Peptides against a protein of PDB entry 3ESW. Designs and how they scored, part 19

Target 1, 322 residues: chain A of PDB entry 3ESW
Amino acid sequence: NNIDFDSIAKMLLIKYKDFILSKFKKAAPVENIRFQNLVHTNQFAQGVLGQSQHLCTVYDNPSWHSIVLETLDLDLIYKNVDKEFAKDGHAEGENIYTDYLVKELLRYFKQDFFKWCNKPDCNHCGQNTSENMTPLGSQGPNGEESKFNCGTVEIYKCNRCGNITRFPRYNDPIKLLETRKGRCGEWCNLFTLILKSFGLDVRYVWNREDHVWCEYFSNFLNRWVHVDSCEQSFDQPYIYSINWNKKMSYCIAFGKDGVVDVSKRYILQNELPRDQIKEEDLKFLCQFITKRLRYSLNDDEIYQLACRDEQEQIELIRGKTQ

## One batch from the design tools (peptide; aimed at target 1 F5 D6)

Design b2_p13_4_s3 (made by RFdiffusion4, then SolubleMPNN; from b2_p13_4, 5 letters changed)
Fold by OpenDDE base, seed 4:
Structure b2_p13_4_s3 (fold): chain B 322 residues (1-322), chain A 13 residues (1-13)
Amino acid sequence: as target 1 above (322 residues)
Amino acid sequence: SENEKLVKELLKK
């Protein structure tokens, strides 16, 4: 009997697709119970869920994208992108153009647009007075600050004039387009929105050890690429563990299509105890949230995303960017 | 996916 290998391969592909799609069907009652119990009993799980409810969807706002594009110097950005793209001898229409765009956005954002704020300048003494500022602590937002999703306000006293300066930690990225200053939180928040405004696939990466950054899905590299606006860093996931010698336990990526534990990409040495949740429960949690985020997608979209997820998991297991 | 690539390679044979 001539084995019809083509027929077998087609059948295997169908069965494989069906198997993949079956994982993204509506959660069984037992999975819902497990999820509910996990988020009610585990604080880390509750935190991941809470972050997913915000970070996975907040940046998918067309009105915000328009405001961003109206605020940025697009002429400068594209001029620089086109210049560097042409210099490297690439043809128009190559997927690599988006990598050049992200690199220029990193440059533009750090050098031309946004400022790092360890301490604010004194509102009374003016620019370059942060050296005179003493932290007094933090308080809740006032009525004006609360309009811009402000969770906390850092309070500083000027040693020169004695006046109080407020540094509101705004979570509204549109307000950050005005203020143009902050720390890693404000940088990553606004930069995530900026990248999204260019139609890019972007994830927000939360590190438990008080840092945050982005990942961009490069169609050229066919993988998630580390992007840190604070560092003007592209594809340097090692900077935290190796260059900074940072100790870390968890890195969780939040995107419109899923939540992924990306710790293996960034935690290369100096791993802290992963004691906040069982590994099996974290995996379940991320998969469960991802499944919910994909409920409205068609079978083809689900399948393509699942293929991307599989490749990422292989990458993360191998510890090498392929 | 790697599995899809493998299946597609089998379909090319």
Scores: peptide ipSAE 0.030, ipTM 0.529, DockQ to the pose 0.156
OpenDDE base, seeds 1, 2, 3, 5: peptide ipSAE 0.019, 0.019, 0.022, 0.017; ipTM 0.489, 0.506, 0.503, 0.479

Design b2_p13_4_s4 (made by RFdiffusion4, then SolubleMPNN; from b2_p13_4, 7 letters changed)
Fold by OpenDDE base, seed 5:
Structure b2_p13_4_s4 (fold): chain B 322 residues (1-322), chain A 13 residues (1-13)
Amino acid sequence: as target 1 above (322 residues)
Amino acid sequence: SENKKLVEELLKK
């Protein structure tokens, strides 16, 4: 009996594809009950769900992408990308071009476009007066600030002239294109939108210990790449745990195609207790939300994304053994 | 680049 190994291999591949696709079918009634119970009984799970409802979809706005692209100096950006690509990129292939683009966007955003704001300048005294500003506290937005998804306004008094300056914490990234200043939240929010506007696959990474950054899917590296706009950092996931000696418990990535626990990429030492949710329940939650985000995708798209997810999980496991 | 072409097409809409 000539064992047709090619026929067996094809059958196994079909069965494997069907098995993978079966994980992304409509949730069973028992899974829906488990999900509902989890988000109603666990505050951390409710928080992850709430974040996913915003962060997974808000940046997929074509009108915002147009406004971003019209606002940026695209001629300068592409001139710099083309210059760096011409040095080494032709040897590595066209897929590396987007890595050069993200690196230039990091440079452009930090050096030319956006500003870090610990304290605002005094509205009366003008530029470079932030040193004279004393925090008085925070309050709700006024009627004008409320138009731009502002949750909180920080209030400062100038020690020199005595005037009050408001620093609204805008969550509208289009307003941030105008204000061009903020902290890690504003930086990550606008930079996530910028990367999306260039047609890139991007995730927003939330860290429980008050930091946020991006991940970009590099077609050249064939993996998710750490991107921090505040630090002008590309592919340096170790900076928090090693360079900053930051203690962390959870890092959750939010994208259009899924929610993923990426803690293993960033928490290399000084791990804080992961006591907010059971590990099995967090895994279930992320998988359930991911499954829901993919309900409108075809079988081939689902399969490709599932293969990418499995490669990421393998990468995250191997990183702990080094 | 394919990316530059994509962005140029997005700006024309």
Scores: peptide ipSAE 0.325, ipTM 0.910, DockQ to the pose 0.015
OpenDDE base, seeds 1, 2, 3, 4: peptide ipSAE 0.234, 0.286, 0.020, 0.062; ipTM 0.880, 0.899, 0.534, 0.785

Design b2_p13_5_s1 (made by RFdiffusion4, then SolubleMPNN; its pose is not in this set)
Fold by OpenDDE base, seed 3:
Structure b2_p13_5_s1 (fold): chain B 322 residues (1-322), chain A 13 residues (1-13)
Amino acid sequence: as target 1 above (322 residues)
Amino acid sequence: NEEIVKELLEKLK
């Protein structure tokens, strides 16, 4: 009895695909009730939902991508990428080039383009005067600042000239292309947009303990890669837990195709209590939001993303990121 | 899981 193993294989693959696709069908009424109850009763869940409504979609703006690409020195960037790519001589294919691109974008952004702003320079005294600035507190945006999605303005007084300098905390990444300064929030916001503008798969990672960074999906490494623009860091998820000795409870990644608890990638030691939500409820929440983000995708796209999700979950369980 | 299925299928061959 020549068992047609190829036919059986094809049938098994079809059945497996159908099984995976069945998980991404429209949520049952009971799941909708569970979701609604969770986001109404749990503040952390409500926060995750609120962030997902913004962070999962805001960077998928073709007009912004064009503005970014027109603003960056693309000739310099690609010259440097080509130079670094040529050194390693790896015939390992076109996929590794994107890793070099992300590394150069990290370099370019930190060294040539954007500035860390602990305190602003005095508007009157000019450059390199931040040492003379005393914080007076924060206030709401004025009429001009409010045009650029500004929630808070930090106020500083110059110890030398006595003048007030405003440091608006802009959330409009296009305004950040002009101002070219900020802290981790502005850095991550604009850098996420920059990476997206190159057509990359990027997630915004929110840490509950007041830090933010990116993840990039490397086709070469076939995984999500840690990217921190502030640190010019590529594939160093340990930097927070080990190098900074940072205590953390939650790291949540927000992308166009899903919301994922990535805490296991970054919280290697000094874990804080995860008491904001039940683990089963957080898992349910992330899966539920992810399903909603994928409702418009075709079966092949859903299947490919589901395969990627499973690989990531295996990675996170096994600790085999490196 | 697809790789596992493929690997299982190869082992069944």
Scores: peptide ipSAE 0.024, ipTM 0.539, DockQ to the pose 0.110
OpenDDE base, seeds 1, 2, 4, 5: peptide ipSAE 0.017, 0.017, 0.028, 0.020; ipTM 0.548, 0.529, 0.510, 0.513; seed 4 fails the geometry check

Design b2_p13_5_s2 (made by RFdiffusion4, then SolubleMPNN; its pose is not in this set)
Fold by OpenDDE base, seed 1:
Structure b2_p13_5_s2 (fold): chain B 322 residues (1-322), chain A 13 residues (1-13)
Amino acid sequence: as target 1 above (322 residues)
Amino acid sequence: NKSIVEKLLKLLE
């Protein structure tokens, strides 16, 4: 009897799809209890949950996307993208255009739009006076600063004129379109919103060792791509471990469709102890939050995302074996 | 059989 391998393959695919979909069903009572116990007893788990409640949804704001697109020099951006695409992009297909767009957005943001602020300029003495600024410490926001989701204000005294300059650490990315300055937090916050405003699939990556960056899902490369606005870096996940020789323990990616431990992509050497949570509990936590984020999606959307997740997990495993 | 796995993987793409 000729085994109809095509029929068997179709049956296996149906069973596989059903199996995958079954993993995204409503959590069992035992899983809810495990989740509640984990977030109440483990501080790291509580931190990941708290970050997910903000970072997974805050950038999905159509009004913010419109404000971003109205603020950026789109004519300059698209002119530069078209110029780079015309060199070789036609041979690689249309999907590569988004990679050129992200690369230009990195250039534009760092070179033309946003500024690194180690110390602010003196409000009284004017531009290029940051060298004269002495830190006095930090305080809470005033009534005006509090309107823009400001948790901390750094206080500086000018050594030349003696006046005080406030550097509010704004978390409102729309306010950052006005101020156009900050450190890694402000850079990553606004740049994440910028990428989202172009309709791209973007994740915010939090590193426990005081750095943050983005990931973009490239349709051309068919994978998540490292993107760091501070470094004008595209597809260079090794820069932290290799170039900086940075020691790291955890990298967690936050997106609208899930929370993923991406530590394996970035921690290539000098791994710090992962002692904040059990590995099984972290895996459970990320999966549990991801399920909740996908509850409103249809079966086809869930299946497509699950296939993408599996491909990423395979990539992350293979990267450690090289 | 590696060939069946490869076919299944292609169908999952």
Scores: peptide ipSAE 0.015, ipTM 0.494, DockQ to the pose 0.146
OpenDDE base, seeds 2, 3, 4, 5: peptide ipSAE 0.007, 0.013, 0.011, 0.009; ipTM 0.509, 0.458, 0.450, 0.450

Design b2_p13_5_s3 (made by RFdiffusion4, then SolubleMPNN; its pose is not in this set)
Fold by OpenDDE base, seed 5:
Structure b2_p13_5_s3 (fold): chain B 322 residues (1-322), chain A 13 residues (1-13)
Amino acid sequence: as target 1 above (322 residues)
Amino acid sequence: NKEIVEKLLKKLE
């Protein structure tokens, strides 16, 4: 019996595709009930849902992309990318060029464009006066600050001149293009938009233990790559657990095409209790939100993304020591 | 066989 292995392989691929596509059909009534019950009864689940409603879609704004590209020094960026690309003598490929672009954007953003702000400079005394600033607390935004999606304003008094300086924590990334300063939240917010403005596949990673960063899908490496704008870090997911000795419980990635628990990529040691939600319920929640985000996609797009998801899950399970 | 595909997928998981 000449087993036509090619025919069997083709048949298996067809069946596999059909099976994958079946998972992304409209949710069954029982799944909707489970989802509703979960988000109404579990605070962590409600938080993940709330974040997904914002983070998965907010950066897909063509008007914002145009403003970003008009604001950045593109000539400098591409000059530097071209220079570094030429040194490596790698076979000319669009895929590896994008990795160089992301690395240059990390450099440019940290070194040339954005500033870390522990304390603001005094509005009266000018630059390099943050050392003289005493925190007085936080308050709600005023009428002007509220125009730029400001949740809180940190208030500081200058020890030298006695004047009050307001440090609004803006969530509008377009306002951040003007202010060009902040902490991890502002850094990650604007940098996520910057990467999206170059047409890249990007996820916003939220860590429960008060840090945030990005992931970029590298076509060259064929995987999601850790990107931290604050650290000018590319492909160093270990920096939090190993270098910082940070204790962590959850890392959740939010992108236009899905929500993924990426904790296994970043929590390598010192794991805190994962007691906010049952593991099965978190898995269900992320899958359910991901399914909803993909409802408008065609079968080929769904299949391609599902293949990517499976490869990521394999990577996360195998624990490839980078 | 749907079961074979499911088993294969489970092995890839």
Scores: peptide ipSAE 0.008, ipTM 0.464, DockQ to the pose 0.149
OpenDDE base, seeds 1, 2, 3, 4: peptide ipSAE 0.007, 0.006, 0.006, 0.006; ipTM 0.483, 0.467, 0.429, 0.419

Design b2_p13_5_s4 (made by RFdiffusion4, then SolubleMPNN; its pose is not in this set)
Fold by OpenDDE base, seed 4:
Structure b2_p13_5_s4 (fold): chain B 322 residues (1-322), chain A 13 residues (1-13)
Amino acid sequence: as target 1 above (322 residues)
Amino acid sequence: NKSIVEELLEKLK
């Protein structure tokens, strides 16, 4: 009996696709109960859910994309991309061009566009006066600051003139296009929007130990690539654990198509206790949120994303991004 | 992106 391997392979592929699709069907009542209980009883789970409700969708705003593209020096950006792309002898139309674009956006953003703000300059004394600023603490936003999704305002007093300077921590990325300054939160927030504005697949990565960065899905590399706007870093996931010797417990990636625990990509040493949630519950939570984000997608889209997820999970298990 | 299953099935042909 000649085993028709082609027929078996086709049948297996059909069954496999059906199996994958079955995982993304509407949640069973028992899963909903588990999810509800988890987010009501576990603060970390509630935090992840809350972040997902914002970060997974907020950057998918066409109006914001237009504003970003109108604000950036696109001529300079593309000139530099084209220059570096041509210098390396790549042909037009290669997926690698997008990697050059992201690298230039990192350069442009850090060097030409945005500023790091440890302490603000004194509003009265002018530029380069941050050295004279003493922190007084934080307060809530005023009526004007509240228009731009400001949760906290840092208050500083000038040691020279005695005046108060406010540093509002804006979460509105459009306001950040105006202010052009901040810390890791503002940097990552606006840079995530910038990357999204170029039509890229981008995730926001939250680290529990007070840092945030992006991941970009490189079609050339066929994987999620670490992108840190603060560091002008492309594909250097090791910088935190190795270069900074940072201790970390959780890194969670938030994108339009899912929520993923990416801790294994970034936590290479000095791992802190993962005691905020059970590992099985975190896995369940991320899968459940991801499932919800994909409810409106067709079977082909779901399958393609599931294939991407599978490759990422293998990458994360193997620890070989390099 | 092909799944590992698809890649494996392609190798079985």
Scores: peptide ipSAE 0.207, ipTM 0.827, DockQ to the pose 0.100
OpenDDE base, seeds 1, 2, 3, 5: peptide ipSAE 0.094, 0.135, 0.195, 0.118; ipTM 0.774, 0.795, 0.821, 0.783

Design b2_p13_6 (made by RFdiffusion4)
Pose (drawn by RFdiffusion4):
Structure b2_p13_6 (pose): chain A 322 residues (1-322), chain P 13 residues (1-13); non-standard residues A184 YCM
Amino acid sequence: as target 1 above (322 residues)
Amino acid sequence: SEEEVKTLLEKLS
């Protein structure tokens, strides 16, 4: 009995596909309650649910993608990307071009395109002039800035001239293309959209301890890559936990294809207690949403995606890539 | 091949 593995191996891959295609089916009402309910047992759940709604489908918008592309200096971007591909781009330029593009976009966005804003400059006094602004709090948007999905307008008084500069906080990323300033918040909103506009596979990563950033899928490194626009950073998920020494509890990724707990990628010391939701329930929560996010996908899509997800679990469960 | 069969059985379990 020379036991045939190649037979048994080829078999199973077949059986596995059925197991997978079954998993991403129905929404049998049994687990539905578990969902509709969990979202009332727990707010960390409602939190994730709410954000999934604001963040997964939103950046897939051709109208926007095109405006961003019109607006960005593509000649400049692609020139530099091409210049860096010139100083050889790995023996296998095997979709490595895509990585050089993301890196250059980070540079353009930071060095060139968008600017940070703690307190705003005075609207009437000069440009370099923020530290003579004392804030008078926040309030609702006026009629004009109400158009751009704004909740809070921080207002400031200029002690040198008396006028009041205001700093609306927008969520319409197309509005940010104009204003070209802000904090992680909008830096990240616009940068996610920018990445999506090149048709890249992109995600919004949310840290409960007040920071947001991106994840991009590098076909060259065939895994998700951490992208943080504020820090013009490419593949440095440790940056928060180690370099900054920031204490963190949870990290959640959002995208058109799913919602995934990516904590393990980032919270690699100074771990805070994860005391917000039964870990079993969180796994369920993401799975149910990811499943819901895929009813309209076909079998080949449902499967290829589920494998990428699995490849990711092993990467996180373990301590490394591959 | 033997390692692949074991991994697949674990996935289906």

Design b2_p13_6_s1 (made by RFdiffusion4, then SolubleMPNN; from b2_p13_6 with S1N E4I T7E)
Fold by OpenDDE base, seed 4:
Structure b2_p13_6_s1 (fold): chain B 322 residues (1-322), chain A 13 residues (1-13)
Amino acid sequence: as target 1 above (322 residues)
Amino acid sequence: NEEIVKELLEKLS
């Protein structure tokens, strides 16, 4: 009996697809109850949910993408991309071009466009006066600052002139195109939008230990790639754990198509206790939110994303990003 | 993953 292996394979593939698709069907009542109980009883879960409601969708704004593209020096960017791409002898149309684009965007953003702000300059004394600034604390936004999704304003006093300078922590990335300064939050926020504006698959990575960065899905590398605008870093997930010797507990990636615990990519040593939520509950939470984000997708889209998710999970288990 | 299925198929052929 010649086993028609092709027929069996097709049948297995169909059954596998059906199985995958079945996982992304509408949540059962019991799953909804579990989810509701989890987010009501666990503060970390509530935080992840709250972040997902913002970060998973906020950057999918075509109007913002247009504003970004109008604001950036696209001629300079593409000139540099083309130059480096040609220098390495790549042919046009290769997926690797996008990696060069992201690398140039990292360069452009850090060197030409955005500024790190530990302390603001004195509004009265002018440029390069941050050394004279003393923090007085933080307060709520005023009426003008509130227009730009400002949650907190850091207050500084100039030791030279005695004037007060406000450093509003804007969460509106369009306002950041104007201000062009901030810390990791502002950097990552605007840079995430910039990458999205080029039509890239991007996730916002939140680290519980007060850092944030991006991941970009490289079609060339066929994986999620670490991208940190603050560090001008591409594919260096080890920089936090190894180079900085940073202690970390959780890294959660937020994208339009899902929420993923990416801690294993970044926490290579000095792991802090993961005591904020049970591992099974975190896994459930991320899967549940991901499922909700995919409810409107067709079966083919769901299947392709599920395949990507599986590859990522394999990568995260094997620790083979290098 | 279609590749896993392909690899399995290749191992089965």
Scores: peptide ipSAE 0.015, ipTM 0.499, DockQ to the pose 0.108
OpenDDE base, seeds 1, 2, 3, 5: peptide ipSAE 0.008, 0.007, 0.008, 0.008; ipTM 0.475, 0.463, 0.527, 0.463; seed 2 fails the geometry check

Design b2_p13_6_s2 (made by RFdiffusion4, then SolubleMPNN; from b2_p13_6, 6 letters changed)
Fold by OpenDDE base, seed 1:
Structure b2_p13_6_s2 (fold): chain B 322 residues (1-322), chain A 13 residues (1-13)
Amino acid sequence: as target 1 above (322 residues)
Amino acid sequence: NKELVEKLLKKLS
């Protein structure tokens, strides 16, 4: 009997799809117990859960997207994208246009829109007076600052006029559209919202060693792409480990569809001890949170995301073998 | 077979 290899292949594909879908079913009681015990006993796990509860959902706000698009100079942005696309993009297909858009958004954000704030300017002396500012410490927000999700306010004294200037560390990205200044936290927060406002698939990446950046899913490259607004960087995951010689232990990506340990993409050398959680427990935690985020999705959506996840895992494994 | 798995993954994509 001639083995119908096509029929066998179809049956294997069906069984594989069913197997993948079975992994995203409602958690068993034993998995719920394991999850609860993990987040109650492990501080790092509790931190990852807490971040996921905010970062995975906060940027999916249509009202915020509208405000962003109304605030940005869209005419300038699209003019520049069209100009760069016209050089080479027509030969590579339509999907490459989005990569040009993200690259222009990086340029626009860093060069035209947002400012790095090591120290604020003096509110009394005006522009370009940050050199005269002495830090006095940090305090809690006042009643006005508290309206914009402010956790801390840095206090500075002007050496010239003696007046106090407050630098609120706002976590409300809509307030950041007004203030247009900050450090890596404010940069990444607002830039994540900007990318989301263009309908892009975006993750917020948290590094334990005090840095944050984005990942964008490129349809042209068919993978997650490193994006750092502070560095105007596109597809340069090596900049931290190689260029900065930064020591790192954990990089965790937070998106609407999942939480993923992306440490293998960014930690290429000088790896710090990963002693905050067992590797198996971290894998379990990320998978458990990801399952919860996907509970409302249909079988086709779950399957497509699972296929993308598998391709990413293969990519992450291959990168360490070089 | 790694090649078979890669072919299968390409068909699943």
Scores: peptide ipSAE 0.009, ipTM 0.482, DockQ to the pose 0.138
OpenDDE base, seeds 2, 3, 4, 5: peptide ipSAE 0.006, 0.007, 0.007, 0.007; ipTM 0.431, 0.446, 0.454, 0.505; seed 5 fails the geometry check

Design b2_p13_6_s3 (made by RFdiffusion4, then SolubleMPNN; from b2_p13_6, 7 letters changed)
Fold by OpenDDE base, seed 3:
Structure b2_p13_6_s3 (fold): chain B 322 residues (1-322), chain A 13 residues (1-13)
Amino acid sequence: as target 1 above (322 residues)
Amino acid sequence: NKSLVEELLKKLS
């Protein structure tokens, strides 16, 4: 009996695909109950859910993408990308071009486009007057500031002229295209939108210890790549734990196709207690939200994403960025 | 096909 190995292999592949797809079926009633109980009883879980409801979808706005692309100096950006690609990229194929694009966007954003704002300049005294600014505290947004998803406004008094300067903490990334200043939150918010506007697969990474950054899925590297706009950093996940000696407990990535605990990529040392949620409950939560985000996808899309997720989990376990 | 078995083994690992 000639064993038709090709037929057996095809059958095994079909069964494997079906098995993988079965994991992404609509949540059972018991899973829904577990989810509801978790988000109602655990504040960290509620926070992750709340963030997912915003961060997973807010950047998938074609109107915003158009506004971004109209605002950026695309001629400069592509000129620089083409220049760097022409030096080294031609031998490595077209997929590396997006890595060069992200690297240039990091450069452009930090050097040419956006400004770090510890304290605002005095509105009356003009540029380079932040040294004269004394914080008075924070207040709610006024009627104008409220139009741009502003949760808080930092208030400063100028020691030179005595005038008050308001620093609204805008969450509207379109308003940030105008203001072009902020801290890590504003930087990451707008930069995430910028990357999305180029059609890239991007996640927003939230760190519990007051930092935020991006991940970009590189088709060239075939993995999620660390991207920090504040640091002009590409593929340097170690910078927080090693270079900054930062202590961290949780890093959660939020993307259109899923929510993933990426702590293992970034927390290499100085790990803080992970006491906000049980590990099994966090894993369940991220998987549950991820399933919900994928409910409208077809079987092939679900399967491809599941394969990508599996490879990422293997990477995170092995600690080998290949 | 050794390649398909290797691919399956990579996916199962």
Scores: peptide ipSAE 0.018, ipTM 0.530, DockQ to the pose 0.312
OpenDDE base, seeds 1, 2, 4, 5: peptide ipSAE 0.017, 0.008, 0.016, 0.015; ipTM 0.560, 0.501, 0.472, 0.477

Design b2_p13_6_s4 (made by RFdiffusion4, then SolubleMPNN; from b2_p13_6, 7 letters changed)
Fold by OpenDDE base, seed 4:
Structure b2_p13_6_s4 (fold): chain B 322 residues (1-322), chain A 13 residues (1-13)
Amino acid sequence: as target 1 above (322 residues)
Amino acid sequence: NKSLVEELLEKLK
């Protein structure tokens, strides 16, 4: 009996696709109960859920994309991309062009566009006066600051003139296009929007130990690539654990298509206790949120994303990004 | 993106 291997392979693939799709069907009542209990009883789970409700969808705003593209010096950006792309002898139409674009956006953003703000300059004394600024603490936003999704305002007093300077921590990325300054939060927020505005697949990565960055899905590399706007870093996931010797417990990626624990990509040494949630519950939570984000997708989209997820999980298990 | 299963099935052909 000649085993028709082709027929068996086709049948297996069909069954496999059906199996994958079955995981993304509407949650069973028991899963809903588990989810509800988890987010009500575990603060970390509640935090992840809350972040997902914002970060997974907020950047998918066509109006914001237009404003970004109108604000950036696109001529300069594409000129530099084209120059570096041509210099390396790549042909037009290669997926690698997008990697050059992201690298130039990192350069442009850090060098030409946005500023790091440890302390603000004195509003009265002018530029390069941050050295004279003493922190007084933080307060809530005023009526004007509140229009731009400001949660906190840092207050500084000038040691030279005695005036108060406010540094509102805006979460509205459109306001950040105007202010063009901030710390890791503002940098990552606006840079995530910038990357999304170019039609890229981007995730926002939250680290529990007070840092945030992006991941970009490179079609050339066929994987999620570390992108840190603050560091002008592309594909250097090791910088935190190795270069900074940073201790970390959790890195969670938030994208339109899912929430993923990416801790294994970034936590290479100096791992802090993962004591905020049970590992099985975190896995369940991320899968459950991801499932919800995919409810409106068709079977082909779900399957393609599941294939991408599988490859990422293999990568994360193997620890070989390089 | 092909799944690992698809890649394996392609190698079996």
Scores: peptide ipSAE 0.145, ipTM 0.790, DockQ to the pose 0.101
OpenDDE base, seeds 1, 2, 3, 5: peptide ipSAE 0.046, 0.085, 0.028, 0.072; ipTM 0.717, 0.759, 0.653, 0.739

